# Peptides against a protein of PDB entry 4N3Y, part 11

Target 1, 83 residues: chain A of PDB entry 4N3Y
Amino acid sequence: ETRDQVKKLQLMLRQANDQLEKTMKDKQELEDFIKQSSEDSSHQISALVLRAQASEILLEELQQGLSQAKRDVQEQMAVLMQS

## One batch from the design tools (peptide; aimed at target 1 Q53 E56, target 1 (a further copy) R51)

Design b1_p12_5_s3 (made by RFdiffusion4, then SolubleMPNN; its pose is not in this set)
Fold by OpenDDE base, seed 1:
Structure b1_p12_5_s3 (fold): chain B 83 residues (1-83), chain C 83 residues (1-83), chain A 12 residues (1-12)
Amino acid sequence: as target 1 above (83 residues)
Amino acid sequence: as target 1 above (83 residues)
Amino acid sequence: SDLLERLDRLEA
């Protein structure tokens, strides 16, 4: 019966639209999550890069200090050997 | 006319179904992207953590070396002053 | 997927 068919199609259409809206909402939530996650990761990576750079600078300074100390010891030993 | 109404509803149902299918595909693609992006970021962060840890260990070793060198210089100076 | 299957059956 045509009328029954119309009613069935109307029900299916409503169900399809409901599911579509839900799926679109879920998609949007995932897009927001991706955006936020990317920003968080970018900030964390940048912070770690800065930390690594700071440590590298300190390493260079300590290496210079150690080499200078070594030279100073050599100089003192030379003076001692002369006396 | 009821028959015309049925045909119209069938068209709308097909359109809704097509859009739902497309949206579900897009959602799945985003889920896959999220998973892959999270793994990539995790690997990158772990690598940076290891790099930072290695640098910190080297810093500690250099600090110990510098302090030892300083002590050695002091010892040589003391010997020189005695002679 | 259940809804899609039902829709496919309806359209058939």
Scores: peptide ipSAE 0.128, ipTM 0.417, DockQ to the pose 0.008
OpenDDE base, seeds 2, 3, 4, 5: peptide ipSAE 0.050, 0.083, 0.084, 0.081; ipTM 0.476, 0.501, 0.502, 0.499

Design b1_p12_5_s4 (made by RFdiffusion4, then SolubleMPNN; its pose is not in this set)
Fold by OpenDDE base, seed 1:
Structure b1_p12_5_s4 (fold): chain B 83 residues (1-83), chain C 83 residues (1-83), chain A 12 residues (1-12)
Amino acid sequence: as target 1 above (83 residues)
Amino acid sequence: as target 1 above (83 residues)
Amino acid sequence: SELLQRLDALEA
């Protein structure tokens, strides 16, 4: 009868509602994960960039030091030849 | 009447199903985004790590070169003193 | 959210 049909539809509606709630919860969790993951990745990348830049600076300093050392050797050799 | 109640429930059930479908689609899109984003971040981090490591190797080589240059200067000075 | 509220009301 129609009454039984109503009861069936009520059950189906409850089931649909439960599934909807669960799906919405999952969606929210994914959104939160994306947000947090993005922040974490950004921080990690920034840290690596800073480290790379620091290494670059040190490289340049060492290159200059090496060049100076070579010049010093050349100077000493010149003095030796003239002595 | 009960018949009208059935019609109302049918409508609500259809609406619930529509919302469920939409939410599930959104969830899937988020999952796809997370997957792709994770891969992109992983590649980017790996590239930065490689660059950092390459810089480290070059730093060590330059340090060794500088040390050698200093030794060479010391040698030339010693020779000069003995000349 | 509005739909959920209506559904909850129906289930009550």
Scores: peptide ipSAE 0.106, ipTM 0.439, DockQ to the pose 0.008
OpenDDE base, seeds 2, 3, 4, 5: peptide ipSAE 0.077, 0.049, 0.075, 0.073; ipTM 0.499, 0.456, 0.500, 0.498

Design b1_p12_6 (made by RFdiffusion4)
Pose (drawn by RFdiffusion4):
Structure b1_p12_6 (pose): chain A 83 residues (1-83), chain B 83 residues (1-83), chain P 12 residues (1-12)
Amino acid sequence: as target 1 above (83 residues)
Amino acid sequence: as target 1 above (83 residues)
Amino acid sequence: SSAAELISSALS
């Protein structure tokens, strides 16, 4: 039946076009997510740079501490030996 | 000509359903791109994290080793002083 | 900075 059929096809076309709009919206959200995911990985690398910095500072302090310890032991030994 | 109209609507519905299928395929490609990108970046970053925590545990033990080294040398000074 | 160069080198 041509009249009922036109009405059914119009309903189906509307539903298909609404579905298409939603799926396009989803695509857009995924494209945005690619961008956000990229920014998150970058922030992870910044946190890693902070860890490297703290470590470089600590290592430096330990190097200085070793030097100071040698120097003072050298003086202590020099006195103990001047006897 | 509700009959010609029906034929037209059937064509439009076929075109919409083909568009929906293609857009769904595109969405899948984006989800796959996100997954591949995340896997890759994670591999790189988990490697940087492993190196960072190794540096950290080692430097911690070196703080300990420095104190211990100073104590050992001090005991040596105590022996040298028994003379 | 040095820490930044270290991380950059690790990534290269």

Design b1_p12_6_s1 (made by RFdiffusion4, then SolubleMPNN; from b1_p12_6, 5 letters changed)
Fold by OpenDDE base, seed 1:
Structure b1_p12_6_s1 (fold): chain B 83 residues (1-83), chain C 83 residues (1-83), chain A 12 residues (1-12)
Amino acid sequence: as target 1 above (83 residues)
Amino acid sequence: as target 1 above (83 residues)
Amino acid sequence: SSAEQLIQEALA
């Protein structure tokens, strides 16, 4: 009976639409998650990069200081040996 | 005419199904992206953390070396002044 | 999901 078929198809259509809406909502939530997670990770990565760079700069300064100190000692020792 | 209504509803149902399949595919792609992006970010963050830690250790070693060098010079100078 | 499968079966 065509009337029964119409009713059945109407129900199926409603079910399909409901499922579609749910899937669309899930998709949106995933998009929002990606956006937020990406931003958080980006900030963390940037902070770590800056920390590493700061440590490297400090390291270079200490190396230079140590080298200079060594030179100063050698020079002073030379002076003392000559006097 | 009910027959025409049935045909119309069948078409609408097919359209809804097609849209649902497309949305499901998009959702899956987003899920895959999240997984891959998360793994990549995690590895990068870990590498940066390790690099920062390595630099800090090296920094501490240089600081200790510099302090020891200073002490050694002071001790030697004291000896030279006493002899 | 189960609903998605039912729809696919109905349209097959």
Scores: peptide ipSAE 0.165, ipTM 0.433, DockQ to the pose 0.010
OpenDDE base, seeds 2, 3, 4, 5: peptide ipSAE 0.089, 0.125, 0.130, 0.068; ipTM 0.487, 0.499, 0.497, 0.459

Design b1_p12_6_s2 (made by RFdiffusion4, then SolubleMPNN; from b1_p12_6, 7 letters changed)
Fold by OpenDDE base, seed 1:
Structure b1_p12_6_s2 (fold): chain B 83 residues (1-83), chain C 83 residues (1-83), chain A 12 residues (1-12)
Amino acid sequence: as target 1 above (83 residues)
Amino acid sequence: as target 1 above (83 residues)
Amino acid sequence: SRAEQLVQEALA
């Protein structure tokens, strides 16, 4: 009868609302995780980029220094041989 | 009366189920996003780590080369001065 | 799917 239908629907409604609440909580947790993970990864990537760039600059300087040192030595040796 | 209560509860149940479905879909999209983002970030970080490591190795080699070159030049100059 | 499972659980 109608009374039993009401009781059944009330139970189903409570169950649906309970699942909705649980799902909403899980969704919020995932959103929080995404936010935190994105921030952490962004910082880590930025740090690695800066480190790589610093190393590249130093490499370039060392290469130039080595080339110049080689030229200077060659010049000095030439002078010594001529004297 | 009871009949009106049944109709009201049926409407509320449909509304709750609709919201549940929407929330579940959103949750799944976030899960998929997390999975994809995690994979992308992992690859990017690994690539940067490898690049940084390669640069560090090259820096070390250049530093050693410069030191050795300096020593070799000093030795050659000493020989020339003694002859 | 996961969504279908949750809906089924809610209505069971």
Scores: peptide ipSAE 0.164, ipTM 0.433, DockQ to the pose 0.013
OpenDDE base, seeds 2, 3, 4, 5: peptide ipSAE 0.146, 0.083, 0.106, 0.102; ipTM 0.473, 0.474, 0.472, 0.475; seed 2 fails the geometry check

Design b1_p12_6_s3 (made by RFdiffusion4, then SolubleMPNN; from b1_p12_6, 6 letters changed)
Fold by OpenDDE base, seed 5:
Structure b1_p12_6_s3 (fold): chain B 83 residues (1-83), chain C 83 residues (1-83), chain A 12 residues (1-12)
Amino acid sequence: as target 1 above (83 residues)
Amino acid sequence: as target 1 above (83 residues)
Amino acid sequence: SSAEQLVQQWLS
């Protein structure tokens, strides 16, 4: 019967629409996840960069100290050469 | 001899300074790598997001089509009911 | 499904 066929088609269309809506929701969740992951990674990397920069500052200070120590040793050598 | 000791210390200080400079260079390279990696990841993620959004648009269009098809079937049912 | 086929076609 044509009426039964129409009812069947109506049901199938409803099912298709339901699946489509689910897929759209899943896609949105995926996008949200990706965006959140990106933000988290960005912040983590920024923190690591800052930590690295802090270490660099410390290393520069140590380098200055070592350079000064070298100069001091050189001066001591000069004194010894004069003695 | 004190002079020899001073020379030794001078050499050791030079070596320490060389290692420090190397470490500073390595740190800078690491920072540059991290920054570049972050940029690359950011661009890749952006591309993926755009692709996902394009798919979403298509899905919305399909949903509209299916909804219309459903309505058409319902109208056909109505016609049959009147016949 | 027809919808899936259309999506695949569009994304290809």
Scores: peptide ipSAE 0.037, ipTM 0.455, DockQ to the pose 0.039
OpenDDE base, seeds 1, 2, 3, 4: peptide ipSAE 0.036, 0.030, 0.030, 0.015; ipTM 0.440, 0.458, 0.439, 0.444

Design b1_p12_6_s4 (made by RFdiffusion4, then SolubleMPNN; from b1_p12_6, 6 letters changed)
Fold by OpenDDE base, seed 1:
Structure b1_p12_6_s4 (fold): chain B 83 residues (1-83), chain C 83 residues (1-83), chain A 12 residues (1-12)
Amino acid sequence: as target 1 above (83 residues)
Amino acid sequence: as target 1 above (83 residues)
Amino acid sequence: SSAEQLVQQALA
């Protein structure tokens, strides 16, 4: 019967639309999650990069200081040998 | 007319189904993207952490070396003053 | 999703 067919199709259409809305909501939540996660990761990575760079600068300074100290010791030892 | 109503509902149902399939595909692509992006970010972060840790260890070694060099210079200077 | 599969089956 055509009437029964109409009722069945109406029900199926409602079910399809309900599922569509649910899927669209889930998709939006995933998009929001991606955006937030990407931002958080980006900030964390940037912070780590900056820390690494700061440590490298300090490392270079310490290396220079150590080299200078070595030279100073060598010079003083030379003086001692001449005494 | 009921016949026309059936045809209209069938068309609407097909449209809803097509849109649902499209949305499901898009959702799956986002899920795959999230997984891949998360893995990539995790590896990058871990690499940066390890680099930072390695730099910190080297920093401590250089600091100790500089401190020792300073002590050595001071000791040699004391010897010079006693000469 | 199981629900999505059910809808797809009903629409097929």
Scores: peptide ipSAE 0.158, ipTM 0.425, DockQ to the pose 0.012
OpenDDE base, seeds 2, 3, 4, 5: peptide ipSAE 0.093, 0.077, 0.122, 0.064; ipTM 0.475, 0.476, 0.467, 0.470

Design b1_p12_7 (made by RFdiffusion4)
Pose (drawn by RFdiffusion4):
Structure b1_p12_7 (pose): chain A 83 residues (1-83), chain B 83 residues (1-83), chain P 12 residues (1-12)
Amino acid sequence: as target 1 above (83 residues)
Amino acid sequence: as target 1 above (83 residues)
Amino acid sequence: PTALRLDAEALL
């Protein structure tokens, strides 16, 4: 039946076009997510740089501490030996 | 000509359903791109994190070793003083 | 730590 069939096909076409719009919306959200995911990995690398900095500072302090400890042991030994 | 109209709507519905299939395929490709990109970046960053925590535990033990080294040398000074 | 910092900064 040609009349009922036209109405059914119009309903189906409307549903297919709504579904196409929604799927395009989803694609857009995925494209945006690629961008956000990239920014998140960058922020992870910044946190890692902060950890490296704190470690460099600590290592430097320990190097200085070793030097100071040698110097003052040298003086203590020199006196202990002047006897 | 509701019969010619029916033929037209059938063509339009076929074109819409083909477009929906293609766009769904595109979405899948984006989800796959996201997954591959995340796996890659996680590999790089998990490697940088492993190096950072190794530096941290080691430097922690070096704080301990420095104190201990100073104590050892101090005991040596105490023995050298017994003379 | 310096090598780790330089490698990490090169990815930014």

Design b1_p12_7_s1 (made by RFdiffusion4, then SolubleMPNN; from b1_p12_7, 8 letters changed; failed a check: too like the target's own chain)
Amino acid sequence: ARELLEEAQSLL

Design b1_p12_7_s2 (made by RFdiffusion4, then SolubleMPNN; from b1_p12_7, 8 letters changed)
Fold by OpenDDE base, seed 2:
Structure b1_p12_7_s2 (fold): chain B 83 residues (1-83), chain C 83 residues (1-83), chain A 12 residues (1-12)
Amino acid sequence: as target 1 above (83 residues)
Amino acid sequence: as target 1 above (83 residues)
Amino acid sequence: SRELLEEAQSLL
């Protein structure tokens, strides 16, 4: 009986070791995935931020240009009325 | 000519605004995704850590049991030899 | 082995 118990426990030990190793591996893979995903996403966000900034600058420039163009039209109209 | 310029700039302004809004939206969505993904992954890692801990405890218990079982076998063998 | 678990727990 005791010999059978030993053999059983040896098997259980091997199974437990295998499970532990698998769990550790899975954990490491998940950690690596998170790290990589975070880095990739961070880079993408940075790119979008830069694009947004460029768009904002463009908007400001266009607004200024539009305002000036409007003033120019008004000035031309005034000149025409004086003729 | 000036009126056409104004209209052109107005169109460009609208386009720029649309692009800016889209970029801001995309950025926000990406940030939300990262946040959610990080939280989900963290939970999964935590679960795996707990499982690994349980496996480690099991291994220690099994090792102790195996050692004891081995001693028991040896003791029984010694008794048999004395008979 | 225990150190790995401690490191993992520290990240949480």
Scores: peptide ipSAE 0.061, ipTM 0.435, DockQ to the pose 0.184
OpenDDE base, seeds 1, 3, 4, 5: peptide ipSAE 0.038, 0.054, 0.057, 0.056; ipTM 0.380, 0.487, 0.487, 0.488

Design b1_p12_7_s3 (made by RFdiffusion4, then SolubleMPNN; from b1_p12_7, 7 letters changed)
Fold by OpenDDE base, seed 1:
Structure b1_p12_7_s3 (fold): chain B 83 residues (1-83), chain C 83 residues (1-83), chain A 12 residues (1-12)
Amino acid sequence: as target 1 above (83 residues)
Amino acid sequence: as target 1 above (83 residues)
Amino acid sequence: PRELLEEAQSLL
């Protein structure tokens, strides 16, 4: 009868709310994980970008230094051979 | 009376299940986002690591080349001055 | 979710 139906529906409602609370907690944990993972990834990528940029700058300086040194030696050799 | 209570509980159960379905969908979307974000971050970091490593290798080669060239010029100058 | 349970319990 209706009283038994009420009791059954109350149980089903409790079960649904229990599952809802669990799912909401899981969702919150995933949001927190996304936030932390995003921050960690951002910092790691930024560090790698800066390191790559520093290496590229120094590389260009060394290339220029080597080219200039090569030219300077060639000029000095030419002067010496003319002596 | 009990019939009115049954109708109210049925409505509340529908509302709870609707909220549950929405929350489960949101959770699934976050899981998919985490998966995609993880893959994208991994590929980006890998690319930056490879680029940084390539730059560092070339930098070391240039430093060695410059040092060797400097030594070679000094030796050639010494020989020329002895002539 | 807890509010729904409290409301359901208040019906009795």
Scores: peptide ipSAE 0.160, ipTM 0.423, DockQ to the pose 0.009
OpenDDE base, seeds 2, 3, 4, 5: peptide ipSAE 0.097, 0.021, 0.078, 0.090; ipTM 0.453, 0.459, 0.472, 0.466; seed 2 fails the geometry check

Design b1_p12_7_s4 (made by RFdiffusion4, then SolubleMPNN; from b1_p12_7, 8 letters changed)
Fold by OpenDDE base, seed 5:
Structure b1_p12_7_s4 (fold): chain B 83 residues (1-83), chain C 83 residues (1-83), chain A 12 residues (1-12)
Amino acid sequence: as target 1 above (83 residues)
Amino acid sequence: as target 1 above (83 residues)
Amino acid sequence: ARELLEEALSLL
């Protein structure tokens, strides 16, 4: 009877150990995934930010160009009115 | 011909303005995307962290259980040796 | 920790 109890406890212990090992592995994988995902997201966001900054520069250039173009048109119209 | 020059400049100005408006829209969309993507990533990472924490708790419980099980087996073995 | 537990189990 006691022998059987011991054997049962040994089995339970082995099963618990197997579960522990699996869970430890799963936890590690999850932590690794979080780290990698965070890094990937950070890099992607940074790239998008740079792209947005490029657009910002382009917008500023276009605004300046439009202002100049407007002035040029106004100047030509003034010439036209005098001709 | 000054008239033709003015008309050409007007066309150029309109085209530039159209491009500016489009670029402004594109920039806004990109900024909105960055914001949304960052928030989504943050939420996802937080969820994964919570899952990892749950695994941590489970591991601790399993370790305690295994320690107790080991003690139980050892105790039963001691009884068996005396019987 | 895994190795220590496995060793302990092997003795039972």
Scores: peptide ipSAE 0.055, ipTM 0.489, DockQ to the pose 0.022
OpenDDE base, seeds 1, 2, 3, 4: peptide ipSAE 0.021, 0.042, 0.039, 0.042; ipTM 0.368, 0.470, 0.471, 0.470

Design b1_p12_8 (made by RFdiffusion4)
Pose (drawn by RFdiffusion4):
Structure b1_p12_8 (pose): chain A 83 residues (1-83), chain B 83 residues (1-83), chain P 12 residues (1-12)
Amino acid sequence: as target 1 above (83 residues)
Amino acid sequence: as target 1 above (83 residues)
Amino acid sequence: SSFRTELENLLE
């Protein structure tokens, strides 16, 4: 039946076009997510730079501490030996 | 001509359903791109994290070793003083 | 130093 059939096909076409719009919306959200995911990995690398900095500072302090310890032991030994 | 109209709507519905199939395929490609990009970046970053925590535990033990080294040298000074 | 420079170059 041509009349009922036109109405059914119009309903189906509307539903297919609504579905197409929603799926395009989803694609857009995925494209945005690619961008956000990229910014998140970057922030992870910044946190890692912070950890490297703290470690460089600590290592430097330990180097200085070893130097100071040698120097003072050298003086203590020099006196102990002046005897 | 509700019969010509029916034929037209059937063509339009076929075109919409083909478009929906294609756009769904595109979405899948985006989800796959996200997954591959995440896996890759995770590999790189997990490697940088492993190196950072190794530096941290080692430097911690070096703080301990420095104190211990100073104590050992002090005991040596105490023995050298018994003379 | 080299490890930190590598991390900083990744942020460039």

Design b1_p12_8_s1 (made by RFdiffusion4, then SolubleMPNN; from b1_p12_8, 4 letters changed)
Fold by OpenDDE base, seed 1:
Structure b1_p12_8_s1 (fold): chain B 83 residues (1-83), chain C 83 residues (1-83), chain A 12 residues (1-12)
Amino acid sequence: as target 1 above (83 residues)
Amino acid sequence: as target 1 above (83 residues)
Amino acid sequence: SSFLQELQSLLE
């Protein structure tokens, strides 16, 4: 009868509301996780990029220094041999 | 009256179910995004770490080479001056 | 959520 149907629908509505609240909470937690994870990853990647760039610059300087040193030695040796 | 209440509850239940389905879909999309973003970040960070490590190794080799070259030149110059 | 609040109010 109609009264029993009303009670059934009220129960179903409570169940739907409970499930909705749970799902919305889960969604919010995932959004928070995404936000925090994104910030952490961005900072970590930026730090690694800067470190890699600094190493690359120093690498180039050392390569140039070594090449120049070799040339300087060769020239100095040649001068001494001519003396 | 009871019949009107039944109709109202049926409408609210339909609305709740619609909202629930939408929210669950959003949650699933966020989970998929987290999974993909995590994999992408992990690969990018790994690549940067490997590149930084390779640069660091080469840097150390160059520093040693330059230092040794300087020592070799000094020794050779000393020998020539003694000759 | 306004809808959730309305739903909760209906169940009271």
Scores: peptide ipSAE 0.128, ipTM 0.413, DockQ to the pose 0.011
OpenDDE base, seeds 2, 3, 4, 5: peptide ipSAE 0.058, 0.028, 0.033, 0.047; ipTM 0.436, 0.461, 0.462, 0.481

Design b1_p12_8_s2 (made by RFdiffusion4, then SolubleMPNN; from b1_p12_8, 5 letters changed)
Fold by OpenDDE base, seed 1:
Structure b1_p12_8_s2 (fold): chain B 83 residues (1-83), chain C 83 residues (1-83), chain A 12 residues (1-12)
Amino acid sequence: as target 1 above (83 residues)
Amino acid sequence: as target 1 above (83 residues)
Amino acid sequence: SSFLEELKSLLS
């Protein structure tokens, strides 16, 4: 009868509502995770980029220093041979 | 009447099912995005770590080379003063 | 959502 149909539909509606609420909660948790993960990865990548750039600068300075030292030694040797 | 209640609940149940289906689809898309984002970030971080480590190795080699060059010059000067 | 709240009120 119609009364029994109403009761059945009420039960099904409660089940659908429970499932919807659970799914929406899970979705929210995934969104929060994506947000946090993106921020963490962004900071980590930025830190690694800065470290790599700092190392590159120091590497170039050392290369220049070594080249200059080599030139200085060559200059000294030339002066000694001329004396 | 009861008949009208049945019709109302049927409508609400259809709406709930539509919302549930949409939410579940969105959840799946977020899960796929998290999976892909995690893989991309992992590869990017690994690449930056390797680059930083390679730069560090070369930096240490240059420092050692500069120190050795300095020692070699000092040795040459000592030999010249002794001659 | 407003719809979920409406469902809750209806089923309560």
Scores: peptide ipSAE 0.140, ipTM 0.404, DockQ to the pose 0.010
OpenDDE base, seeds 2, 3, 4, 5: peptide ipSAE 0.059, 0.065, 0.066, 0.071; ipTM 0.419, 0.459, 0.458, 0.459; seeds 3, 5 fail the geometry check

Design b1_p12_8_s3 (made by RFdiffusion4, then SolubleMPNN; from b1_p12_8, 5 letters changed)
Fold by OpenDDE base, seed 5:
Structure b1_p12_8_s3 (fold): chain B 83 residues (1-83), chain C 83 residues (1-83), chain A 12 residues (1-12)
Amino acid sequence: as target 1 above (83 residues)
Amino acid sequence: as target 1 above (83 residues)
Amino acid sequence: SEFLQELQSLLE
C-alpha cells in the first residue's frame, strides 16, 4: 500500500541523511587536517630558514678568519725569508 | 722561531678550513632538507585537496538525492491522502 | 544546515 511506500521512503531518507552527516564530518576533518598540516609545515620551515641563516653568518665569519690567517701565514713567511 | 710560528699557523689554517668545509656541507644538507620537505608537503596537500573536492562532489550528490527523496515522500503522502 | 533541519522535520 501507499502507506508502506511512504514508510520505506522515510527510512531511505534517514539513511541518506545519516550518510550525508557522516560525509560532512569527514570533509570537515580533512579540511582541519590540511589546515593544521600546512601551519605546522610553515612553522617548521620558518625555523629551518632561521637556522640556515645562522649557518650563513658563521660561514662568513669563518671565511673572514681564514683569509686573515692566510695573510698572517704569508706575513710570517716573509719575516722568515728576511731573517 | 719564526719557522715554528709558520708551522703553527699552517695547522690552524687547516683546522679552520676543515671546519669551513664541514659547515658548508651542513648548510647544504639543511637546504636540501628544506627543499625536499617543502616539495613533499606540497604534493601531499595537493592530493588532500583533490580528496576534499571529491568529497564536495559527493555531498552535492547526496543533497540532491535527499531533496528528491523529500519530494517523493511528499508526493506519496499526497497520494495517500487522496485515496 | 537548514536543509537538514527541514528534512528532519519532515521525517518526524
Scores: peptide ipSAE 0.068, ipTM 0.473, DockQ to the pose 0.026
OpenDDE base, seeds 1, 2, 3, 4: peptide ipSAE 0.027, 0.046, 0.022, 0.065; ipTM 0.378, 0.440, 0.467, 0.478

Design b1_p12_8_s4 (made by RFdiffusion4, then SolubleMPNN; from b1_p12_8, 5 letters changed)
Fold by OpenDDE base, seed 1:
Structure b1_p12_8_s4 (fold): chain B 83 residues (1-83), chain C 83 residues (1-83), chain A 12 residues (1-12)
Amino acid sequence: as target 1 above (83 residues)
Amino acid sequence: as target 1 above (83 residues)
Amino acid sequence: SSFLQELQSLLS
């Protein structure tokens, strides 16, 4: 009867509301996770970029130093041959 | 009457179903995004780590080369003084 | 979702 249909639909509606609430909660948690994950990855990448750039600077300085040292050796060799 | 209650609950149930479907779709999209974002960030971080490590190796080689060059200069200076 | 399918079936 109609009364039984009402009771059945009330039950189904309660179940739907429970499922909706759970799904919305899960969605919110995923959104929060994405937000936090994005921030963490961004900071990590930035740190690695800075480290790579610092290493690049030091590499260039050492290359220049090595070149200068080789030139100094060549100069001393020339002086020695001239003596 | 009871008939009107049934109609009202049917409407509310349809609304709940629509909301549930939409929320579940959004949740799935967020899950897919998290999965893809995690993979992308992982690859990016790995690439930066490899680059940093390669730079470290080259730095050490250049440091050794510079030290050797300085020793070579010192040797030439000693020879010059002895001549 | 099995529940969603059941709900949709009920409303069809």
Scores: peptide ipSAE 0.134, ipTM 0.404, DockQ to the pose 0.011
OpenDDE base, seeds 2, 3, 4, 5: peptide ipSAE 0.064, 0.027, 0.028, 0.058; ipTM 0.422, 0.449, 0.450, 0.463

